# Designs tried in a protein design run: peptides against a protein of PDB entry 8BZL. Part 306

Target 1, 228 residues: chain A of PDB entry 8BZL
Amino acid sequence: SYDRAITVFSPDGHLFQVEYAQEAVKKGSTAVGVRGRDIVVLGVEKKSVAKLQDERTVRKICALDDNVCMAFAGLTADARIVINRARVECQSHRLTVEDPVTVEYITRYIASLKQRYTQSNGRRPFGISALIVGFDFDGTPRLYQTDPSGTYHAWKANAIGRGAKSVREFLEKNYTDEAIETDDLTIKLVIKALLEVVQSGGKNIELAVMRRDQSLKILNPEEIEKYV
Target 2, 242 residues: chain B of PDB entry 8BZL
Amino acid sequence: SRRYDSRTTIFSPEGRLYQVEYAMEAIGHAGTCLGILANDGVLLAAERRNIHKLLDEVFFSEKIYKLNEDMACSVAGITSDANVLTNELRLIAQRYLLQYQEPIPCEQLVTALCDIKQAYTQFGGKRPFGVSLLYIGWDKHYGFQLYQSDPSGNYGGWKATCIGNNSAAAVSMLKQDYKEGEMTLKSALALAIKVLNKTMDVSKLSAEKVEIATLTRENGKTVIRVLKQKEVEQLIKKHEEE

## One batch from the design tools (peptide; made by RFdiffusion4, then SolubleMPNN)

Design b1_p27_6_s3 (from b1_p27_6, 10 letters changed)
Fold by OpenDDE base, seed 1:
Structure b1_p27_6_s3 (fold): chain B 228 residues (1-228), chain C 242 residues (1-242), chain A 27 residues (1-27)
Amino acid sequence: as target 1 above (228 residues)
Amino acid sequence: as target 2 above (242 residues)
Amino acid sequence: SAAEQQLRQLELEFPTGGVEEVQVVRP
């Protein structure tokens, strides 16, 4: 009965709507994030774009600001709301504080937003997890993950979505200082990790790279194939 | 599970939003709407179901709405919901024009409405809109565009797509016959008639049962035109001769 | 404003659209 209400505690202390939102995330396309030495990389599984669909409109990696980008798994419409609010906050921060947000700051903002939707009457949780990557003003690369509950943590590498378990297992085995020694190796690591769950190679991968003091670069399929 | 059917749009144990799915199901029973993007224009074609001789207003278009000078949409689903959403689209477009002194980019208008749709799936005391929309438009950023949106607040850009009754079959036909990069508006019109003829539950396609609008560029201006019945008749006749 | 321009640019460059075919599981 409690699962029919707004997000409330069950007798056993569960927030069923949050748990169910996490199930929505598990149905989402796989996303991977890896922090290198001087690079952050996001990779997302491309669902087979319907032949007549414009690929431009199916992006799962979005810039939040010049120094921060986000990939998500779960409900795309929910993600759009989060992204829009995060973008506004990034600009507001620049205006009020006169510096770009830290990756932690914007992650915390997103997490707090999600958390409020788990506690506010008449709202359901966001059906999304996010990988948020970027550079702090000091040039430190960061990777954060957040879930529908509004929890967040810093990671060296992580994955979300339907293939997340397999990808995480791969990353746990293969994420070493040697594996991220160069930017190219870091990119290769992300691609290899995604290939654990993505069939047909580089054509089904969206890859974004952010280097220190550089803008977000979305790699084209040809560029991705060079790393396969 | 039926237990998630009666209240605020909430997640099922499997992470599904049943109210959104049910809204999509309702749209599946609505009249068919097609959109096709061409190199020199974009079109909407819609099934006209309500042919009442006693209608005082000659509705030139039952399902196709002009949104602004550069955009139009077609609707599939609950008419009252469609009216609310099309009005909101017009308001959003007008507010943008007033604020920025330029037309709203097509995708931004679509996104703005999709955010509203999404909100009706997340806030308590609201139900999803029982409407899918096809949007056609032109802007200086991407030229001719075709979008589809659903009750969830998701949207996508398309070369060709279909919503409403028999949409899956229509999409399959479009996938087979659509030639990327080679589609003219003339060919798109022919394709629209071909698809509608096969997807509409009618023995013979008639011009009275089909609405078609085209969006083109003439002398640096967008022209949105609803085809006259005679023009549609000619398209049908041409298809029957092939 | 520069902020509004950047927001508009981000929206143009990174549209967050995607029709996920919700497989309507027929009941």
Scores: peptide ipSAE 0.034, ipTM 0.609, DockQ to the pose 0.699
Fold by OpenDDE base, seed 2:
Structure b1_p27_6_s3 (fold): chain B 228 residues (1-228), chain C 242 residues (1-242), chain A 27 residues (1-27)
Amino acid sequence: as target 1 above (228 residues)
Amino acid sequence: as target 2 above (242 residues)
Amino acid sequence: SAAEQQLRQLELEFPTGGVEEVQVVRP
């Protein structure tokens, strides 16, 4: 009975719809985020774009503002709703506070939105986890992760989606101060991490880089292959 | 398990939205719709199933709808759901035009509807729309465009695609015969007839059972034209002679 | 407004689309 209900507690204290939303995330394409010294990098597994599909419309990394970008794993349509709400909040903050959002602020906003959907009787949880990266106005690089429950934490590096376990194990072993000493090494670390779960090389990776005081740059396949 | 067939779209233990999957299954039984992007235009071709001789007004287009001056769509799935969604598309496009004094970009119109579709997969007491859509359009940002959306609220841009009955077979044929960069509207029309002839469960393709619309640019204006029955007959005849 | 322009620009540059082929795994 509880499995068919809206998000309610089971007798043993579980929120099954939240747990099941996490299973939806685990079926999603793998995403990885790494915080470097003066760089943040997002990488996503490209599912083989179907022949005849326009690649422009298949993006898993998006900007929320000039200083913040997001990758996600799980339901793409759910992610779009979160992204749109976050973008509006980023602009609203600029208008009301006269400064860009901090990465923590917008993460907390997204987390709060997700949490509300776990507590509302007429709604299911969002079937997405997100990696949110960017720079605070003081120039500090940040990486946050959110899940369907609305929890969020800051990370040095993290992964979400189907290959997340393997990628995290790789990052735990290979994330060192030496491995992120330069921007190029940080990018290489992300690519190597994704290659643990991606079967074919640079063509199946979407990679985005944000450097201090620079806008989001999505690398083209040729640029990615230089690191492989 | 039959247990997750609740009216509210919820996650299964495996993280699946069964109501969305069931809506997609319903679309698989609908008449075939295909879209093909060419260098000089874009087209929709749709199977006409309801040839009721007793229908007083043969609507020139049962499955293809003009949305605004720069966009049209075709629908596969539940007719009542399709009517609601096509009306919403028209309203969204009109509101944008009034607000910004310019036509809505094609992808923005698609995403606006997809957000509505998604909402019907997340909010209680709602079911997914049992409709997939193909969109054709032109805007100043990306030129000629073809999009597909499904009950989940996902969408994608395509060079060629198909929805409805035998869509998988149609897509396979399109992948084989679509020549990237060399597709003219004329060749696209021929390809559409070829694919429909093989995917429709009819002994002989007839113009009465096929609707085709083209979107082109003439003198800096978008022209959306539904082909006349005679024009479709000529296309079919040409295909039979090859 | 500058905010509206920025939002529209973000929507154009970073469309949030993807046909995830929901593989209907037929049981």
Scores: peptide ipSAE 0.095, ipTM 0.660, DockQ to the pose 0.669
Fold by OpenDDE base, seed 5:
Structure b1_p27_6_s3 (fold): chain B 228 residues (1-228), chain C 242 residues (1-242), chain A 27 residues (1-27)
Amino acid sequence: as target 1 above (228 residues)
Amino acid sequence: as target 2 above (242 residues)
Amino acid sequence: SAAEQQLRQLELEFPTGGVEEVQVVRP
């Protein structure tokens, strides 16, 4: 069967391994990204950390550079490979171009990497989708999404993972200029969106905020509860 | 399902990597390994299954490996795979030391190996490693640490955890008895014996069937010590008297 | 180099750990 072969088309034009990688993403924890006026916010569903597990080691949001961060859904080990390569590229760009990457540039790099793993014999696709947020050097906030196929698009708001459909439906209804008028409102929008699929409030949410000309801030549970 | 489990490095229609799952299942039949983090140290306790009388009394730890001056690991799964991975850990740690003139942070060593594990789940013609590891270590960033990694290339930090045979039951017991913030190394050792006594498929726990290593800090230096059989016997005896 | 230092710092600050619950379908 054609679904056994890596990187081949089925007779009906399907890339089954890519589709199946997307199914792996759908099993991942929900992540949401929202672009505000002068802020970008990432939120991720925290699965109940086992009582004896160190919460520090369970992160779904990471920095790629000072001006770019990423959340992902799907296979964590796959994500780490992508993150590492993206980080190297960010530093390489700074050295060669003497400017930080644009969010679009690094997204395109990640997308190209993913695409190569869909076309190269002997490699399976990455089982991850990613939300990439940050600021361009001109101060413009950006949000991009990538999937296992290596496609990418710019978004105002989006979600990935198991609860993505419900979160997207919420965002489609509630993302307005008024809803993102302030940084606090934008943060609240992300939290409300995640609460569509996350039970027990702020304790089960990881939230990261990047403001214009500021470093990435990961909010602690107490800070999140202030918005709930 | 059978069509997708026969080949390495492919997703099932449900987005599962069956070869990784099967590797994890195989590890479930391996000897039990425990890790417990304490305030003043960290320990590994492992089941010794290969008791050969002809093993020279060289306390060769069958399952516990020193990686560098600040880290050790225990393995559950395929011995040959474990040997490859433990060698890689040592090489990674040494290369880092040579390059940066400081010891590799514990989590970075774990991550580096996990990237190798992940690669064996993504590249065709390779199978996942049939090995899970527990890592104990100390570094200047986070102090005493305990990590677990699996064939997928995922890892996590733990206060206490178990891999191998009856790991689920062991974890349940650890959750019940582990006191956060109050765990001394002495108490951790007692807890390890308690859990092993209940989870090992033996009628009676004996010192010959258990390997224990502790990692402590003395005078600003990491000390990794494998307990002598007599010390383990005393721990078992103490447990039986309680 | 500054680049190497930044990479090391990012790796330290943002670990990518996680235990995926592999539902082992017991036969």
Scores: peptide ipSAE 0.258, ipTM 0.689, DockQ to the pose 0.698

Design b1_p27_6_s3 (from b1_p27_6, 10 letters changed)
Fold by OpenDDE base, seed 3:
Structure b1_p27_6_s3 (fold): chain B 228 residues (1-228), chain C 242 residues (1-242), chain A 27 residues (1-27)
Amino acid sequence: as target 1 above (228 residues)
Amino acid sequence: as target 2 above (242 residues)
Amino acid sequence: SAAEQQLRQLELEFPTGGVEEVQVVRP
């Protein structure tokens, strides 16, 4: 069957390996991103940490640069490869262009990388979707989403992973200018959105906040509980 | 040439990587390895399956490998794959030391190897490594650490964990008996013997069938020690008396 | 280099597998 080979078109025009990679993403923990006025927020469902597992090692939100961070859904090992390449590109850009990357630029880089893995002989697609957030050098907050195909779009808010449908439905109903009027309200919106699919409150949520001209801050459980 | 590229690890319709899952299944048949983190140290305990009477006693450790002065690992799975990966770990650690004039942080060494493992799940003409690893180490950032990695390139930090044969049962026992915040290296050693005694398919646990290594800090230096057979015998005897 | 230091710092905070040598292609 065509699906047992490299990523090739089926007779009906499907790239099955890309579609199957999207199924891997749907099995991933839920991630949500929201763009506020002067803030970007990422939230991720903490997998039920096995009782003896160190929670510190299960980070699904990472910095790509001082002005960009990323959450992902799908294969964690695949995500590390993407993150490493993106980090190198961010530094390379600073050296060559003498400015930090725009969020769109690094998103496009990641998207192009993913696309190449859908077309290159002897490679499978990345089994990840990503939410990429940050600030451009002009101080504009940005949110982008990428999928295994290498497609990317800008969003006000979005979700990926197993609970993405429910979270998106919540965001579609509740994302208003009033809901993001303040940084705190924006954070609350993300938490409420995740609580649609996450049981047991703030202990099962990883939350990261990036404000204008500030570094990425990962909130501790106590800080998250203040918003619940 | 094109015919050999035909066996790339690909996604199933359900988004599964079967070659990775099959590699993990193969590891399930390997000898049991467990790791336990204590307040004052960390240990690895591994099953010795191939006790050939004709093996030259010179090999103090069949399944536990020193990686550098601050880290060791244990392996479950295909021996040849394990040898390749343990060699790579040593090389990565030495390159880091040469470049930065300080030891590689424990988690960075683990992730570096995990990226290699991942590559063997994504690139054509390669198969996943049929190996899971437990890592023990100390660094100035996080102190004593225990990690587990699998053929997918996933890893995690643990207080206690197990890989190989009967690993699920071992993990269940560890969850029951592990006392968070109160675990001493002495109690961890006793727990290791207890778990191995129940999970190894042997009628009687013997010191010849078990390898144990401890990692401790003495006078500001990391000490990695493989327990002598007599020490393991004493631990087994103590367990039998309880 | 500042770039190498930044990558190293990011790797310490968010471990991913190591600093790939950024080969600065000199023109």
Scores: peptide ipSAE 0.036, ipTM 0.630, DockQ to the pose 0.111; fails the geometry check

Design b1_p27_6_s4 (from b1_p27_6, 11 letters changed)
Fold by OpenDDE base, seed 4:
Structure b1_p27_6_s4 (fold): chain B 228 residues (1-228), chain C 242 residues (1-242), chain A 27 residues (1-27)
Amino acid sequence: as target 1 above (228 residues)
Amino acid sequence: as target 2 above (242 residues)
Amino acid sequence: DEAERRLRELDLEFPTGGVNEVQVVRP
């Protein structure tokens, strides 16, 4: 059966393993990314951590480099592999090119990695989508999204995971120049977008902010509540 | 061109990796292992199932493995897989030590193994490891730590957790009795005995069927100690008297 | 050395643990 084959086209042109990997992504926690004028913001729904679980070890937003961070939806273990590869590439780029990666560059690297895993019979696709945000060395804020197929696009705002549809619908309605006029408004936009699918406010949201020429800042719940 | 490998773990139509889930199911039938984090230490308690009367009195740790001077683990699942993974953990830890001249941080050791586990879920010709692990350790970054990892390559930190047979019931009991911020190693040991007594498929808990290891700090050094049978007997006796 | 240090720092600062949300862990 074509649905049991890796990297095989169905008669109708489907790559079922890629599509099924996308289904894995849809089961993941919702992540949202928004590009502001001088800020990029990532937000992720924080599922209630099991009682007795250490919350420190549950992170869905991570830095790839000083100027790039990533949120993902789908298989956490798969994401770790991608993150590790991306981090190595970021450092390699600094060493060889003597500049940090552009957000597009590292996105393309990740996308290429994912694509290769869709074309090898010895590998299954990665079960993750990612939102990659950051600043280019020229200070331009960027947001990219990748999926299991290895496709990538630049966005003003986007969402991935189980609540992505609702969040995207919200963003389509509410993402305006006025809504991102300030850093605070941009942060508020992300929070409001996540609240479309997340109950109980700031306690269930992980939020990361990167401003121009600043390091990634993960907001604590109290800081998030200030925007709610 | 690498030939299609039918043994590759693939996604189901709903995006699940059934081979990973089946591996987890297999672990559910393994002997119970639990871990409890205390303020002054961390412990592993594991069920011993293979009590051969012909084994020499030197009860080697069957399910608890020392990884390095600062970490130990317990395993639930396929013994052969456990041996392989335990060896890998030791190798990773030693390589790190050699490279950086300091012990590997606990979480980094866990993640390194988890990356291996993940690879066995993604690459052709490989099956998932039929093993879940509990890790206990100490490092200068986070102090005492308890982690759990599964065949998927996912892991998490815990205050208390259980893997293997009746793990759900054990976790429920731990949730009820674990007092956050007030857990001493002594109380943790008592709790471990309590939970094992209820979750092990034995009529009476005996010291021969339980392996317990503690990890503490003494004079700025990590001490990993497997409790002697007599010590475990005393813990069981105390529990029976309460 | 700097690159390796940075990689280690990133691993410490941003752990990649979590609950598998896709796989059903049956009790």
Scores: peptide ipSAE 0.339, ipTM 0.732, DockQ to the pose 0.799
Fold by OpenDDE base, seed 5:
Structure b1_p27_6_s4 (fold): chain B 228 residues (1-228), chain C 242 residues (1-242), chain A 27 residues (1-27)
Amino acid sequence: as target 1 above (228 residues)
Amino acid sequence: as target 2 above (242 residues)
Amino acid sequence: DEAERRLRELDLEFPTGGVNEVQVVRP
């Protein structure tokens, strides 16, 4: 029934609900991901938390598994659904395959989930883009991006959200082998990229680092300031 | 604009979900609910709008609900929607307890409901719940906690917050008077009365129009108590004398 | 059991709370 169809083609071939979901993403806080040599780094614009708000509950970076983490831009509630599904899949994969997921695998899973919500009657698209980073079992660092349409690609560096254009332009100019030669330089690159759109310096940045054979580390504000 | 605001929750050209925004607007007209986190407890204070003398259940809180032994919530918005959600919260908490033989962590209960709320914003044939909730609780992970959730399925932890009518003004007052790290439950109660007195659209605050619940820990157990009318009267009187 | 435990741990460690940045919250 056409009356139940939320996402339909326009006469000119557009999926407006997908496009509009992308607009929702553009309103979200900026997130950036960078793949280094032996490190992956996610950074997110931290909007000033309301004075009485608990910062603990306002996180834009989350782990999907020990070897994979994700940042997102757009609707937080939508993101939670995706995160939950992805986490379950990561555990399922460990049980069935006896190895953790590859970053590509879990990205493809998320992408497929998003795509289904663009084609299923009675469901609107997810209003989120995601940066998914981690390490494959062979120790290879990976960065992927997904959007509301369910497309996904591998990246060296990318950004999503409100300031994504400016951050991407910065990364296009400054992402070099020299700029990612060390872990510290890679972290600095992410911070510098975010500072293109974040006015208040290091205090308004959430930063997560995953190194080879190490767990995800979320940097505290003091640690971030050392890189500024 | 009309095409996107009248139908199933869909994105506007600007990426907005107007049905969610409208639900939030509706909540803005509901009775005021406050939550304040203290060092030694957490409280909910809610406006009681329906004071009917013929109501048989004077002792039952209209807007504050016990969820389990360690959590309570207050609701602002559509009563029928609130009833559905509060029942669901209780069921989720009990299922968790049955499955894991321990109480559900506070934040997990909040998120479970938020996932339901979110679903009602994403699936066709459903409308957003016209309800915001404040949650108070204690668990072994984070101690005393205060959360707020809205129709979108978003939530956050708070030291103090307000939902419903004049919530913005209330939050502003809370920001001015809330002293982080120094807030006792006693001071929190006083602050709640102060804020309600200024934000409720009443000429004079009366105990019959205010419901207050406190959550404390005594001898390693959570105690949820709804204040008696006489206790609320004393708090109001104390405020008036200051 | 281990999988379920891990999922619960992840939920505790990485909460997904936040303010809706897309919707206009009118005062």
Scores: peptide ipSAE 0.345, ipTM 0.736, DockQ to the pose 0.791
Fold by OpenDDE base, seed 3:
Structure b1_p27_6_s4 (fold): chain B 228 residues (1-228), chain C 242 residues (1-242), chain A 27 residues (1-27)
Amino acid sequence: as target 1 above (228 residues)
Amino acid sequence: as target 2 above (242 residues)
Amino acid sequence: DEAERRLRELDLEFPTGGVNEVQVVRP
């Protein structure tokens, strides 16, 4: 059967296809997530949309449910598959458990999905990392990151994509309790972090904010400029 | 490295999917297709390459396919792949209509096909479709729309775009001449002819080599019309006089 | 039915279009 195992262990124990998928992620637009006290913020680098492209159709931040949103880096088409599966799971959970998913639950679901694609002989790994943010039912803000391997962890702040290293370095220096003391400060922190890798200021940033007991809000460019 | 070029769509060490890239390269050699969004409509213009006098079937439309009452598409790439995908689009649209008793939103139809395309880039034993598509449509949510999709399963909305041969040059010309917010269907048609005249490897643009379809709204209904050869001739003539 | 409606709404509100950022298609 020509279905040669796509993802196999190397002699030294590496899963090359997973590692290579991670390289694909590193080529993706930068995304950043920050957990505040009562807010979660996602920011994404807007690549210069071609002049004739409709910006509406290029969204890197999406809702999975009313209480959960996701940003991703890597292959957009791959991300869509993950998003669709996650959305279905969120609805299924509401129907079966009669409560919305926790951020951890849906992250684990996504992670498990990704992991399965690393073990199937007939499938390549997903070429995406994701930042998943939201609020648990108890009002606790959460931020998780998952990668092509299916590994996931909780974070205070994190970044993925091509500029992730620089953004993370910035966050490591500047993420303090004082820096996230207010919602506005948290938003500012995300913007400042993205500006480390984005040259043209606020016009090239997509920003989404979810506050406690509020729906996801995508900020318009004018709103973003107020924080710059 | 050559090792990643010939196998099932897998990641290269650099994170690239070469089979997808090669599929896109193949599309670059296909006939040119243009899409232009106007305020009062949207159009597709496609190069007709297979004008064989011995073709028994007067293809009313060789490269432009009606998908449903509100959408049409044009294809650049492998014809056999195109036929499969266009049929799938029609099926998806009909199933949606049957299930929900309303037409499928334009973007959802595009997305549904893109998910199929993506699957052919991720599952073993499959190759990417060697096809890019332009979609034109109208729905109650966003009005007139133009989309482009590629073998990767990515898509985007556009005001104007081009796929196939000399697409980069065409897009450059569109960027120069497209006036945002002021584009009428009439102006869009003129622009399409202008761009095709420059991008098609023909000494003289003829109506026989160009297929144009427009999508408009009349009396609250979507009208998809393929322009008659005479109409295309008039557009070409007008362009030559300018 | 409500779940299906919500899924459709999410798809409409949050499109997943994009340009391939990973693969450089040589012009």
Scores: peptide ipSAE 0.341, ipTM 0.727, DockQ to the pose 0.807

Design b1_p27_6_s4 (from b1_p27_6, 11 letters changed)
Fold by OpenDDE base, seed 1:
Structure b1_p27_6_s4 (fold): chain B 228 residues (1-228), chain C 242 residues (1-242), chain A 27 residues (1-27)
Amino acid sequence: as target 1 above (228 residues)
Amino acid sequence: as target 2 above (242 residues)
Amino acid sequence: DEAERRLRELDLEFPTGGVNEVQVVRP
C-alpha cells in the first residue's frame, strides 16, 4: 500500500524522513535571531525577488501574535500551515487563559505539532525550522528555535537555513553583553551576522524588530542601510 | 532514487519532494497562461488548445474561470484536477461571503487553496495536484492583484507572470517589456498578444486559439469580461501592424 | 469575533507567499 508516508527508524536508529526534512531546511534562505536586553531581532536573507514579483507577498518573517513573531527556513507552504495553527493557538490561549502566550508555550505547541508529523502514519515531517522570538508578559525577551523533529531550545542568538553555520560561527564570536548593550547595537549585530552570507548589503535582507511593549516593526531598506 | 519517486509524500535524501517536481513538470507541457497587472485593471490570457468542432458547448472560456464577483483564475495542467480546484475556490469564496458578509480578500482565497495543495503533498494516500493557477482579482485592501500558485502550495503576487508551456521564455519577455507604474490595461493587452505570439508554437496567432479576460472596476463594481473573438482579432491585427 | 478579526488581520499583514527555494524548478 503506497498510501502511507512512513517515517520509520533505520537499522542504525535514524529517522530518515526527519533528516531529509532537515536537508530541505538547509536549502532555505538564512534566518537569524538575536535576543537583546529589551529587544528581539529577526533577520532573513532576502533572495532577489524576481523583478515582476510583488515583494509584499514574499515574507519570511511573520507575526504569530502581538508579542510573538517567527522566521523560518525551508518549505514555505509547510511554514504557512504551522503559522496558521500557531496563530489559532495564540488566539485560543487568549480566550481560555485570558493572557497572551509565552514564547515558550507557543514554541512548545509548534514543536509538538512538528513531532506529531514525525510519528503519525500518512504524514511526512514539516520541512521547516523556525526562529520564534517575542516577549513574555513580564517583558522578558525570548528566542527559541525549532526543527523538523519537533526539538526546541532557547537561545541568545541562532541561525537557520543555508548559511546558518557561518552565521552561527559569527554570532559565537561576536555575541557579547557589549554587543547587545543597546537596541541599535543588537540590530547591527544581526545585520553584520547576515552579511556573512548575504551579498550586496542591506538591500538583500529583511529585518524585523520587536522592542519591549512595542509591536513588531519591519524595517524598510533605508532604515536597514543606516545600520550597515 | 526511484524509491522516492513512487511515494507521494516523502522527502528525498536531498530534501526534495519529487512528486511535486513531477507535477510541475507536467504543467510545463500544458497550454500557456499569462497574467498581467495594470494600473487600471488586470488580465488573463490563455492558449486555447481544444478546438473541437464537435463540442456542443461553445466554451467562451476553456481555461478561465470566474471564481466570484471580484476574482477569476486561469489554469495550466490536468483538467480534472483544475476542475476540482476551481470548484473548491468557488466554495471557499462563497463560504467566506456567507460567514462574514463580505467578499473574501484575494490573497486569502489563494492561500486557502494553497493550504489544500500543500496538504496533498504532506498526507499519505494523496498525490499533488498537477495544476498551477493564475489568479486575478480586486479587493478593497490591495486593489487589483495577480497571483500564481503551484502544486507545492506556494504562491506569489506578480505584476506579470506566465505558467504552462514556454513559461520561462514568456516570463523573460515580460521582464523586458513590462514597465512598472506605467502599465495600462490597453498596453497590457498588447503585451499579452506579443508574448503569446512568440510563445505559442503557431506560425500565426489567431483569435480562436486565444482566450483573454479582463478585470476592471466600473462605478465601484468589479467587471470581469471575456473578450469577444472580434476584439481579440483586433488586438492581433494591431500587433501585426507594429 | 475579535479573535477571528485578528486572525484575518494577521493574514493580511503577514502574507506567506514565496518561491519554493527547496525544489528545483527545472527550466
Scores: peptide ipSAE 0.345, ipTM 0.730, DockQ to the pose 0.792; fails the geometry check

